# Peptides against a protein of PDB entry 3V4L, part 164

Target 1, 386 residues: chain A of PDB entry 3V4L
Amino acid sequence: GQPLAKDKVALLIGNMSYWEHPKLKAPLVDVYELTNLLRQLDFKVVSLLDLTEYEMCNAVDEFLLLLDKGVYGLLYYAGHGYENFGNSFMVPVDAPNPYRSENCLCVQNILKLMQEKETGLNVFLLDMCRKRNDYDDTIPILDALKVTANIVFGYATCQGAEAFEIQHSGLANGIFMKFLKDRLLEDKKITVLLDEVAEDMGKCHLTKGRQALEIRSSLSEKRALTDPVQGAPCSAEALVRNLQWAKAHELPESMCLKFQCGVHIQLGFAAEFSNVMIIYTSIVHKPPEIIMCDAYVTDFPLDLDIDPKHANKGTPEETGSYLVSKDLPKHCLYTRLSSLQKLKEHLIFTVCLSYQYSGLEDTVEEKQEVNVGKPLIAKLDMHRGL

## One batch from the design tools (peptide; made by RFdiffusion4, then SolubleMPNN)

Design b2_p18_7_s1 (from b2_p18_7, 9 letters changed)
Fold by OpenDDE base, seed 3:
Structure b2_p18_7_s1 (fold): chain B 386 residues (1-386), chain A 18 residues (1-18)
Amino acid sequence: as target 1 above (386 residues)
Amino acid sequence: TVELSREKLDEETELVEM
């Protein structure tokens, strides 16, 4: 019979905004496009951008809580990385220069923990460099992996080689994701799918002799990303897993705010990623005596590091939100919250209505405080240990 | 789906190390 997944769970991490290292661009697009494809494959996807070491550890721990016997686990990482002694290290955005294994997440340690969950399939897609880090002489003492015959690594590049992104004036994929996305929905054994991606990359003149996909697999069964999820959550564990995932993906409900002047504002929320949310405001009713009015959001929690210069923009793109801009309502003011993982408390902020009456030169302000609880990934309390 | 345009690999396409 066709293999069945008990469930399918993916963690996607894209690190771009490094503190001490070159900034990347491709991980933004790569994580977004891969999220949409894996959702079409019935994966429960957690998508996270720009994580610190501590935040990456917590994201992996929360991902591991979603794993159980016969569950398919997929980890995708796009960002800086290295490979020492056949161990892959993902570099957090706060990693020092030079970074070492103590500042990074070892993929083989994550694999060990996934094997303890008795997963049905373990897929690692590593869109990072595989050069040796000559500043890290640490020989990792890894425990012996179990013989589970269900492991697949897709490395964006060969051992000791570089991975590349395409720089142009716009948004582009990394080289690996550019080819992976065209095949990801195919009903094929995952190793066959990745072999076809490797052939497609090998035909590209840009990557010829610079980057080639490497596949490492122990997968003994014909498992595909298209494999159907075993029907309705019949187990208590499956219900818990579904609730944990749903909790991390719950948006605040849209609100209609009514001001004393009689102006009504629609406050709305959109997810770009599991840790990135767009807030938008629109005037839905204005009394005729009010000639002009705007609704600004302000007084955000300090943990979010929101620069007021990037808040309340006339377009989503001016906030740095290029991917979801087509799905957002028009004629709003937009604010992008890009670090929801940092939120320790409830998301409380002020909606400030600035308005002018006909025949008065002075602007009037009214304010309302809004509490939307913990949106998206902020419900996981990833910072409780800091 | 924003099909990020398969903009041509114009001659100015630079590969940058990740």
Scores: peptide ipSAE 0.194, ipTM 0.635, DockQ to the pose 0.248
Fold by OpenDDE base, seed 5:
Structure b2_p18_7_s1 (fold): chain B 386 residues (1-386), chain A 18 residues (1-18)
Amino acid sequence: as target 1 above (386 residues)
Amino acid sequence: TVELSREKLDEETELVEM
């Protein structure tokens, strides 16, 4: 019979905004497109951009809490990385220059922890360089992996080689994701699917002799990303997993704020990623005696590091939100919260209405505080230990 | 609207190391 997944869970990390290393572009698009494809495959997807070492560790820990016996686990990483002695290291955005193993996450350590969960399938998609780091002489003493025969690695490049992104004037994929996305929905054994992706990359003249996909697998069963999830979550563990995932994806409800002057503001929320939310405001009612009015969001928690110069934009694109802009309501003011993982407390902010009456020169201000609780990934309290 | 470049990789396409 076709194998069944008990559930399907994915963690996607895209690191771009490095502090001490070259900035990347492709991980933004790659994480977004892969998220949408994996959701069509009934994966519970956590998608995170620009994580520090501590935030990456916590994201992996939360991902491991979603894993259990017969669950399919997928880890995707796009960013800087290296490979020493057959161990793959993902580089956090706060990694020093040069970085070392103590500043990075070892993928084989994550695999060990996934094997302890008795997962049905473990897929790693590593869109990073695999060059040796000569500044790291550490030989990781990894415990021997269990023989689980359910492991697949898709490396974007060969051992000791580079991975590449496309430098274009617009948004473009990395080379690996460009070919992966075209096949990801195919009902094929995951190793067969990745082999076809490798053939497609090998036919491209730009990547030929520069980047080639490596498949490393120990997969004894015919498992596919298309494998159906076992029916309604009847186990207590499946209910807990569904609740834990739902917490990380709960948006605040849209609300209508009423000001004393009779202006009504619609406040809405949209997820770009699990740690990136767009707030949007629109004036839905204005009394005729008010000639001009604007509604601004301000007084955000300091943990979010929001520059007011980048808040309250007339377009989503002016906030840096290029991907979800088509799905957002038009004619709003937009604010992008790109670091929800840093939020320690409830998201409390002020909606400030500035307005003018007909025949008065002076502007009037009214303010309302809004508490939306912990949105999206902030519900996981990734910072409870700091 | 920033469209994702679905353009064919051509000879002018620059690759940047990740």
Scores: peptide ipSAE 0.243, ipTM 0.708, DockQ to the pose 0.228
Fold by OpenDDE base, seed 4:
Order: structure tokens, then sequence, then C-alpha cells
Structure b2_p18_7_s1 (fold): chain B 386 residues (1-386), chain A 18 residues (1-18)
């Protein structure tokens, strides 16, 4: 019969804003597009940008809590990386220069932990360089992997080579995602799908002799990303997993704020990623005696590192939100919260209404504090060690 | 609106190491 997944879970990490390394651009687009494709494949997707070592470890631990017997697990990573002695290392944004294995996440350690969960399929899609790091002579002593015959690695490049992104004035994909996205929805064995992606990359004149996809697999069954999820949650654990994932993707409800001057504001929320939220404000009612009126958000928790210069913009694009701008309401003020994983407490902030009456030169301010609880990924308390 | 580059890779496309 066709293989069934008990559930399907994906963790997507895109690291771009490195502290001590060159900044990347493609992981933003790649994580966003892959998230939308995997959601069409009935994956529960956690999508995270710009994680520190500690945040990456916690994201992997939370991902492993969503895994169970017969669940399909997919890990995608886009960012800096290296390969030493056949071990792949993902580089966090806070990694020192030079970085070592002690500053990085070993993919083969994650695979070991996934095998302990008795997963139905383990897919790793690694959009990173595979050069040797000559500053790290550590040979990881990995325990012998279990013979599960359900493992697929798709490497964006061959061993000892670089992966590339497209240098464009606009938003562009990395080379791997550019070809992967065109085939990802095909009902094919995942190794056959990746082999066709490798052929498409090999036909491109720009990638020929620079970047080639490598497939490493031990997959005894005809498993596909299109394999249907088993309809009823047959276990209490499956129900708990579904509730945990749903909590991590719950947006705050839109609010209607009423000010003493008679102005009404709509406060709305949109998710760009699991750790990136856009707040928007709009004036929905204004008394005729008020000639100018703006609703600013301010007094964010310090843990979010919100620069006021990038808050309260007239367009989503001026906040750095290019991907979801089409789905946002127009004629708002927009603020992008890009580090929701850092939020330890409830998201409390101030809505400041600045307005002017007809025939008065002075601006008047009214303020309301808003508590929206823990939005999106902040519900998982990723800063609490297990 | 920054459109996602769906353009074909051309000979003028520069590649940057990830």
Amino acid sequence: as target 1 above (386 residues)
Amino acid sequence: TVELSREKLDEETELVEM
C-alpha cells in the first residue's frame, strides 16, 4: 500500500544576520517559500530566522518533542556551515570567528535523536557550504546509528564545495531552493525527486562545475513528502503534538482600542515566520474636530531589540517585511518584531495616540498599555532549558 | 514591492558563497 505518515513535522532555520561572518540574503526567501510548500504538503512547519547557538539547540529540542513513532521529520537549514570528517555543522548567528564544533550544531547528532523517536522518515535539506573547517580538528565520536533505512540527506552542494546564493538587487533564492521548489510538490519517492532536482541544477550553465546537489540516502521504502497523514490522531501524544504546534502558531487576536478623545484604533497582527510578527495600527474612527491622528506602538520588552527608527513605518517594506506585504491591510503603521524567540515574558507594549484638534497648534497624546500574551513561538518558552 | 526574482539565471547573474 502507499506509505502513511503518522504526522509530518518540519523545522526550517534560516541564518542570515551573522555577527562575526558575512551576511546572507537568500535564507529569508528560501525559508518562506519552503514553509508555504511544506504547508501544502500537510507539514506542521516551524520557521525560524537568525538563531543563536542556544536558540538553535532549543528549536531542535522542541522539534524533537513533536517527533514520534511513524512521524515524518524534515530539517531544513540555510546559512553558513561546514563539513568535517563526514559530519555536517550548522553555524549559529552568534558563532565566533573562527567557529568550531563546540559553537555549532552537528546534524548527525540530531539524526541520532530522531532515530530514538522511531520516526517514519528523516529528511535533512542542508543549504550550506560543505568545505572543511581547518580551525576545527575535533573528530566527533558518534555512536553507531541504528539501521532504520528511513534517512535522506539532500546537500545543496558536493563534499568540500561551496553553496551559492544569487546576488540580485531584489529578493532571490539560493541555488538549491531555486530548483527544489519547482519539484517539491511532486508525488515521487523523495530520493527520486532530489535526483531530478540534481539533474535540473546540472543543466544550468551558472551552476555547472560550481555547485552540484549530493544525495545521501538509506531509504528502503517508497516514501514521499506527499504521503498522506493518518487521518485520526490515534494517540494522546498525537493530540498533544497538534495542540503544541497550534499554540506555537497562534497570533494575538485583533483589538479595537477606544481613546477618550473618541478615536478608535484597530490593532492587528500578522505572522511572517514562527519568530517574526508584524504589528499594524489603523485609525478606524476619528471625530471631525481631530485634524491629524497617528497611532504609534512603543515601550516594547528590551529582550526584542526593537530599534524605534524601524518601528511605525508607513509601509511593511520599510520595516524589512517584503514577503507578506501583499496580505497586510493598507494605510497602517507597521512594526516588525523579528526576534520573538527572545521573549521571556508576555508581549506588553504601549499604543500611543498622537493627535491635533482643529485650531490648536499643540499635539495631544493618549496612551494605552496592551498585553497580547506570548505570540507565536514565544509560547514554547525556548529560553527555558529543559 | 520587491518581487521575488523568478527570473532565469542569466550570464550576468553573480553567485555569492553561502
Scores: peptide ipSAE 0.219, ipTM 0.689, DockQ to the pose 0.228
Fold by OpenDDE base, seed 2:
Structure b2_p18_7_s1 (fold): chain B 386 residues (1-386), chain A 18 residues (1-18)
Amino acid sequence: as target 1 above (386 residues)
Amino acid sequence: TVELSREKLDEETELVEM
């Protein structure tokens, strides 16, 4: 019969905004496009940008809670990385310069933990450099992996080589994602799909002799990312998994705020990633005696590190939100919250209405506090150890 | 609309190491 997945779960991490290392651009687009493709494949996707070491550890722990017997697990990482002695290390945004194995997440340690869950398929897509880190003399003594015939690694590059992004004035993919996205929806064994991606990359004149996909696989069965999820969750564990994923993806409900002057504001929320939310405000009713009015959001929790200079923009693009702007309502003010994985408390903020009456020179202000609870990934309490 | 440049990789395309 066709293989069935008990469920399908993906963790996607894109690190770009490094503190002590060169900033990247591709991981933003790559995580976004891969999220949308994996959702079409009925994956439960957690998508996270710009994680610290601690936040990456917690994201992996929460991902492992979503894994169980016969579940398909996919880990994608885009960012800085290295490979020492056949072990792949993902570099967090807060990693020191130079970084070492103690500052990084070892993919083979994650694989060990995934094998303990008796998963149906383990896919690793590693869009990172595989150069040796000469500042890390640590020989990792990894415990012996279990012999499971269900592991697939897609490395964006060869052992000891670089991965590349496209330097463009606009948004561009990394080289790996550029080719992967065109094949990912095909009903093929995952190793065959990745081999076709490797052929497509090898035909490209820009990547020829610079970057080549490496596939490592123990996969003995014909398993595909297109494999159907087994019907309605029959187990208590499947219900718990569905609830945990749903919590991490729950947006606040849209609100209609009414001010004393008779102005009505619509407050709305959109997810860009599991840890990135856009807040938007629009004037839905204005009395005719009010000539001008604007609705600003302010007084965010300090944990979010919101710069007021980047808040309340006339376009999503001015906030750094280029990907979801087509799906947002027009004629709003937009604010991007990019670090929801830092939110310890409820998201409480102020909506400030500034307005002017006809024939008065002075501006008037009214304020309302809004509590939207814990949005998206903030429901998982990824900070429980800080 | 930031069209995600589906532009054909041309010979002038610069690659940056990740």
Scores: peptide ipSAE 0.241, ipTM 0.713, DockQ to the pose 0.226

Design b2_p18_7_s2 (from b2_p18_7, 7 letters changed)
Fold by OpenDDE base, seed 2:
Structure b2_p18_7_s2 (fold): chain B 386 residues (1-386), chain A 18 residues (1-18)
Amino acid sequence: as target 1 above (386 residues)
Amino acid sequence: TVERSEEKLDENTKLVEM
């Protein structure tokens, strides 16, 4: 019969905004496009940008709670990384310069923990450099992995080589994602799909002799990312998994705020990633005696590190939101919250209405506090140890 | 439909190490 997945779960991490290392651009687009493709494949996707070491550890722990017997697990990482002695290390955004293994997440340690869950398939897609880190002399003594015939690694590059992003004037993919996205929806064994991606990359004149896909697999069965999820969750564990994923993807409901002057504001929310939300405000009613009015959001929790200079923009693009702008309502003010993983409390903020009456020179202000609870990933309490 | 921007890899394409 066709293989069935008990469920399908993916964790996607894109690190770009490094503190002590060169900033990247591709992980933004790569995580976004891969999220949309994996959702079409019925994956439960958690998508996270710009994680610290601690936040990456917690994201992996929460991902492992979503894994169980016969579940398909996919981990994607885009960012800085290295490979020492056949062990792959993902570099967090807060990693020191130079970084070492103690500052990084070892993919083979994550694989060990996934094997303990008796998963149906383990896929690792590693869009990072595989150069040796000469500042890390640590020989990781990894415990012996269990012999499971269900592991697939897609490395964006060869052992000891670089992975590359394309820098244009606009948004661009990393080289690996550029080719992977064209094949990912194909009903093929995952190793065959990745081999076709390797062939497509090998035909590209820009990557020829610079970057080549490496596939490592123990996969003995014909398993595909297209494999159907087994029907309605029959187990208590499947219900818990579905509830945990749903909590991490719950947006606040859209609100209609009414001010004393008779102005009505629509407050809306959109998810760009599991830890990135756009707030938008629109004036839906204005009395004719009010000649000008603007609705600003302010007084965000300090944990979110919101710069007011980047808040309340006339376009999503001015906030750094280039990907979801087509799906957002027009003629709003937009604010991007990019660090929802840092939110310890409820998201409480102020909506400030500034307005002017016809024939008065002075601006009037009215304010309303809004509590939207814990949006998206903030429901998982990824900070329980800080 | 994500418009597949067939971003033609032109001669000005810079590869940057990740």
Scores: peptide ipSAE 0.280, ipTM 0.690, DockQ to the pose 0.265
Fold by OpenDDE base, seed 4:
Structure b2_p18_7_s2 (fold): chain B 386 residues (1-386), chain A 18 residues (1-18)
Amino acid sequence: as target 1 above (386 residues)
Amino acid sequence: TVERSEEKLDENTKLVEM
């Protein structure tokens, strides 16, 4: 019969804003596009940008809690990386220069933990360089992997080679994602799908002799990303995981704020990623005696590192939100919260209404504190060590 | 508007190491 997934879970990490390393651009688009494709394939997707070592470890631990017997697990990573002695290392944004294995996440350690969960399929899509790091001579002693015959690695490049992104005036994909996205929805065995992606990359004149996809697999069954999810949760644990994932992707409800001057503001929320939210404010009612009126958001928790210079913009694009701007309401003020994983407490902030009456030169301010609880990924308490 | 590049890879496309 056709293989069935008990569930499908994906963790997508895109690291770009490195502290001690060159900044990347493609992971933003790649994680966003892959998230939308995997959601069409009935994956529960956690999408995270710009994680520290500690945040990456916690994201992997939370991902492993969503895995169980017969669940399909997919890990995608886009960012800096290296390969030493056949072990792949994902580089966090806070990694020192030079980085070592102690500063990085080993993919083969994650695979070991996924095998302990008795997963139905383990897919790793690694959009990173595979050069040797000559500053790290550590040979990880990995325990012998179980013979599960359900493992697929798609490497964006061959061993000892570089992966590339496209840099021009626009937002572009990495080379791997550019070809992967065109085939990802095909009802094919995942190794056959990746082989066709490798052929498409091999036809590209720009990548020929620079980047080639490598497939490493031990997959005894005809498993596809299109394989249907089993319709009823077979266990109480599966229901709990589904509820936990749903909570981690719940947006705050839109609010209507009423000020003493008679101005009404709509406060709205949109998700760009699991750790990136846009707040927007709009004036929905203004008394005729008020000639100018703006609704600013301020007093964010310090853990979010919100620069006031990038808050309260007239367009989503001025906040750095290019991907979801079409789905946002127009004529708002926009603020992008890009580090929701850092939020330890409730998201409390101030809405400040600045307004002017007709015939008065002075601006008047009214303030309301807003508590929206823990939005999106902040519900998982990723800063609590197990 | 930063358009997503659905553009074909051309000879002027700059590749940058990831």
Scores: peptide ipSAE 0.272, ipTM 0.675, DockQ to the pose 0.238
Fold by OpenDDE base, seed 3:
Structure b2_p18_7_s2 (fold): chain B 386 residues (1-386), chain A 18 residues (1-18)
Amino acid sequence: as target 1 above (386 residues)
Amino acid sequence: TVERSEEKLDENTKLVEM
């Protein structure tokens, strides 16, 4: 019979905004495109941008809580990385220069923990450099992996080689993701799918002799990313897993705010990633005696590091949101919250209405505080240990 | 500092090391 997944869970991490290292661009688009494709494959996807070491550890721990016997686990990482002694290290955005294994997440440690969950399939897609880090002489003492015959690594590049992004007109894509996305929906054994991606990359003149896909697999079964999820959650564990994932993906409900002057504002929310949300405001009703009115958001929690200069923009693109801008309502003011993982408390902020009456020169302000609880990934309390 | 190779392919396209 066709293999069945008990469930399918993916963690996608894209690190770009490094503190002590050169900034990347490709992970933004690559995580977004891969998220949409894996959702079409019935994966429960957590998508996270720009994580610190601590935030990456917590994201992996929460991902491991979603794994169980016969569940398909997929980890995608795009960012800086290195490979020492056949161990892959993902570099957090707060990693020092030079970074070491103590500042990084070892993929083989994550694999060990996934094997303890008795997963049905373990897929690692690593869109990072595989150069040796000569500043890290640490020989990792890893425990012996179990023989589970269900492991697949897709490395964007060969051992000791670089991975590249193509930057064009301010946007970028990783070369690996560029070819992977065209094949990902195919009903093929995952190792066969990746072999076809390797052939497609091998035809690219830009990467010829610089980057080539490497596949490492122990997969003994004909498992595909297209494999159907075993029907309705029949177990208590499956219900818990579904509830835990749903918590991390719940948007605040859209609100209609009514001000004393009779202006009505629509406040709306959109997810770009599991840790990135767009807030938008629009005037939906204005009394005729009010000639001008603007609604802006302010007084955000300090944990979010929101620069007011980047808030309340006339377009989503001016906030740095290029991917969801087509799905957003027009003629709003837009604010991008890019670090929802940092939120320790409820998301409380102020909606300020500035308006002018006909025949009065002075602007009037009304303020309303809004509490939307913990949006998206902020429900997982990833910072409880800080 | 890892010297990252930027190769300019055309006027607006760059290959950048990840």
Scores: peptide ipSAE 0.320, ipTM 0.730, DockQ to the pose 0.696
Fold by OpenDDE base, seed 5:
Parts: sequence; C-alpha cells; structure tokens
Structure b2_p18_7_s2 (fold): chain B 386 residues (1-386), chain A 18 residues (1-18)
Amino acid sequence: as target 1 above (386 residues)
Amino acid sequence: TVERSEEKLDENTKLVEM
C-alpha cells in the first residue's frame, strides 16, 4: 500500500541579512516558494527569516516538539554554511567573522534529535556552501546515528564546493530551489525526485562544473512528500501538535477602530512568513466635514527594532514586501514587522489618526492603543529563557 | 506541457556565492 505519514512538518530557515558576512537575496524568495509548495503537500510549515544563533536553536527545538513517531520532518536551510569532516554547519545572521562550530548549528545534531522522535521520514534540503572552514579545527564528536533507514539529504552542491544564487533585476533565486520547485509536487520517492532535480541542474550551463546536487540517503522505503497524512487527528499527541502549529500561524483578527471625530479605520494583518507580518490600515469611513485624514501605526515594542521611517508606506513594496503584495488590499498604509521572533510581550501599538476639519487650519490628533496579543511565531515565546 | 521557457539569462545575470 502507499505509506501514510502520521503528520508532515517542515521548518524552513532563510538567512540573508548577515551582520559580519556578505548579504544574500535568494533565501527570501526560495523560503516563500518552498513554503507555498509544502503547504500544497499538507505540510505544517514554519518559515523563518534572518535568525540569530539563539533564535535558530529555539526554532529547531520548537520544530522537534512537532515531531513524533511516523511524522515526516523536513528541514530546509538557505544561507551561509560550511562542512567540516562530513558535518554540515548552518551559519546564523549574528555569527562572528570568522565563524566557528560553537557559533553555528550542526545539522547532524538535529538529525540525531529527529531520530529520537522515531520520525517516518527525515528530509534535509541544504542550500548552502560546503567548503571547509579552515578557521574551525574542531572535530565534532557526534554520537553514532541510529540506523533508521529514513534519511534523505539534498545538498545544493558537492562536498568542498560552493552553492550559488542567480541575481537578476533585483530578484534572486538559489540554483537548487530553481530546479527543486518544478518537481517538488511530483508523486515520486523523494530520492528519485531529487535525482531528477540533479539531472535538471546538470543541464544548467551557468553552474556546470561549479555546482552539482548531491543526494545522500539511507531511505529503505518508498516514501514521497506527496504521501497522504493519516486521517483526522485522533491521538492526544496529534491534537497537541495541531494546536502548537496553529499557535505559530494565528494572525490577529482584522478590526474596525472608531475615532471620536467619526472616522472609522480598518486595521488588518497578513503573514509573509511565520516571523514576518504586514500591518495595513485603511480609512473606511470619513465624515464630510473632515477634509483630510491619515492613520499611522506607531509606538511598537522596542524588541521589534522598527524604524518609523520604514513604517506607514503607501505600498507593500516600499516596506520590502514583494511576495504577498498581490494578496494585500490596495490603498492602505503598510508596515512590515520582520522580527516577530524577538517579541517578548504582547504586540501593543498605537493607531494615530491625524485629521483636518473644513475651515480649520490646525490638524487634530486622536490615538487608540491596540493590543493584538502574540501574533504568529511570537506565541511560541522563543525568548522565554533570556 | 508547461513550456520550459529557457529564459536566456541576460547579461545582467550574476552568480553570487551563498
């Protein structure tokens, strides 16, 4: 019979905005495109951009809490990385220059922890360089992996080689994701699917002799990303997993704010990623005696590090939101919260209405405080230990 | 049959190491 997944869970990390290293661009689009494809495959997807070491550790811990016996686990990483002695290291955005193993997440350690969960399938998709780091002489003493026969690695490149992104006209895609996305929905054994992706990459003239996909697997069963999820969550564990995932994806409800002047503001929320939310405001009612009015969001929690110069934009694109802009309502003011993982408390902010009456020169201001609780990934309290 | 448009990578296409 076709194998069944007990559930399907994916963690996608895209690191781009490095502090001490070259900035990347491809992880933004690649994490977004992969998120949408994995959702079509009935994966519970957590998608995170620009994580520090501490935030990456917590994201992995929360991902491991979603894993259980017979669950399919997929980890995707796009960013800087290295490989020493067959161990793959993912580089956080706050990693020093030079970085070392103590500043990075070892993928084989994550695999060990996934094997302890008795997962049905473990897939690693690593879109990073595999060069040796000569500044790290540490030999990780990894405990011997269990023989679970359910492991697949798709490396974007060969051992000791580079991975590349294609930058064109301000957009970028990773070479690996460019070919992976075309096949990801195919009902094939995951190793067969990745082998076809490797053949497609091998036809690319840009990366020929520079980048080639490596597949490393111990997969004894015919498992596919298309394998159906076992029916309604009847176990207490499946209910807990569904609740935990739902918490990380709960948007605030859209609300209508009413000001004393009779202006009504619609406040809405959209998820770009699990840690990236767009707030949008629109004037839905204006009394005729008010000639001009604008509604701004301000007074955000300091933990979010929001520059007011980048808030309240006339387009989503001016906030850096190019991906979800088509799905957003038009004619709003837009604010992008790109670091929801940093939020310790409830998201409290002010909606400020500035307006002018017909025949008065002076502008009037009204303010309302809004508490939306903990949106998206902020519900997981990734910072409870700091 | 989704025609794989071989988008000829224009002269402005750069490979950047990840």
Scores: peptide ipSAE 0.331, ipTM 0.685, DockQ to the pose 0.242

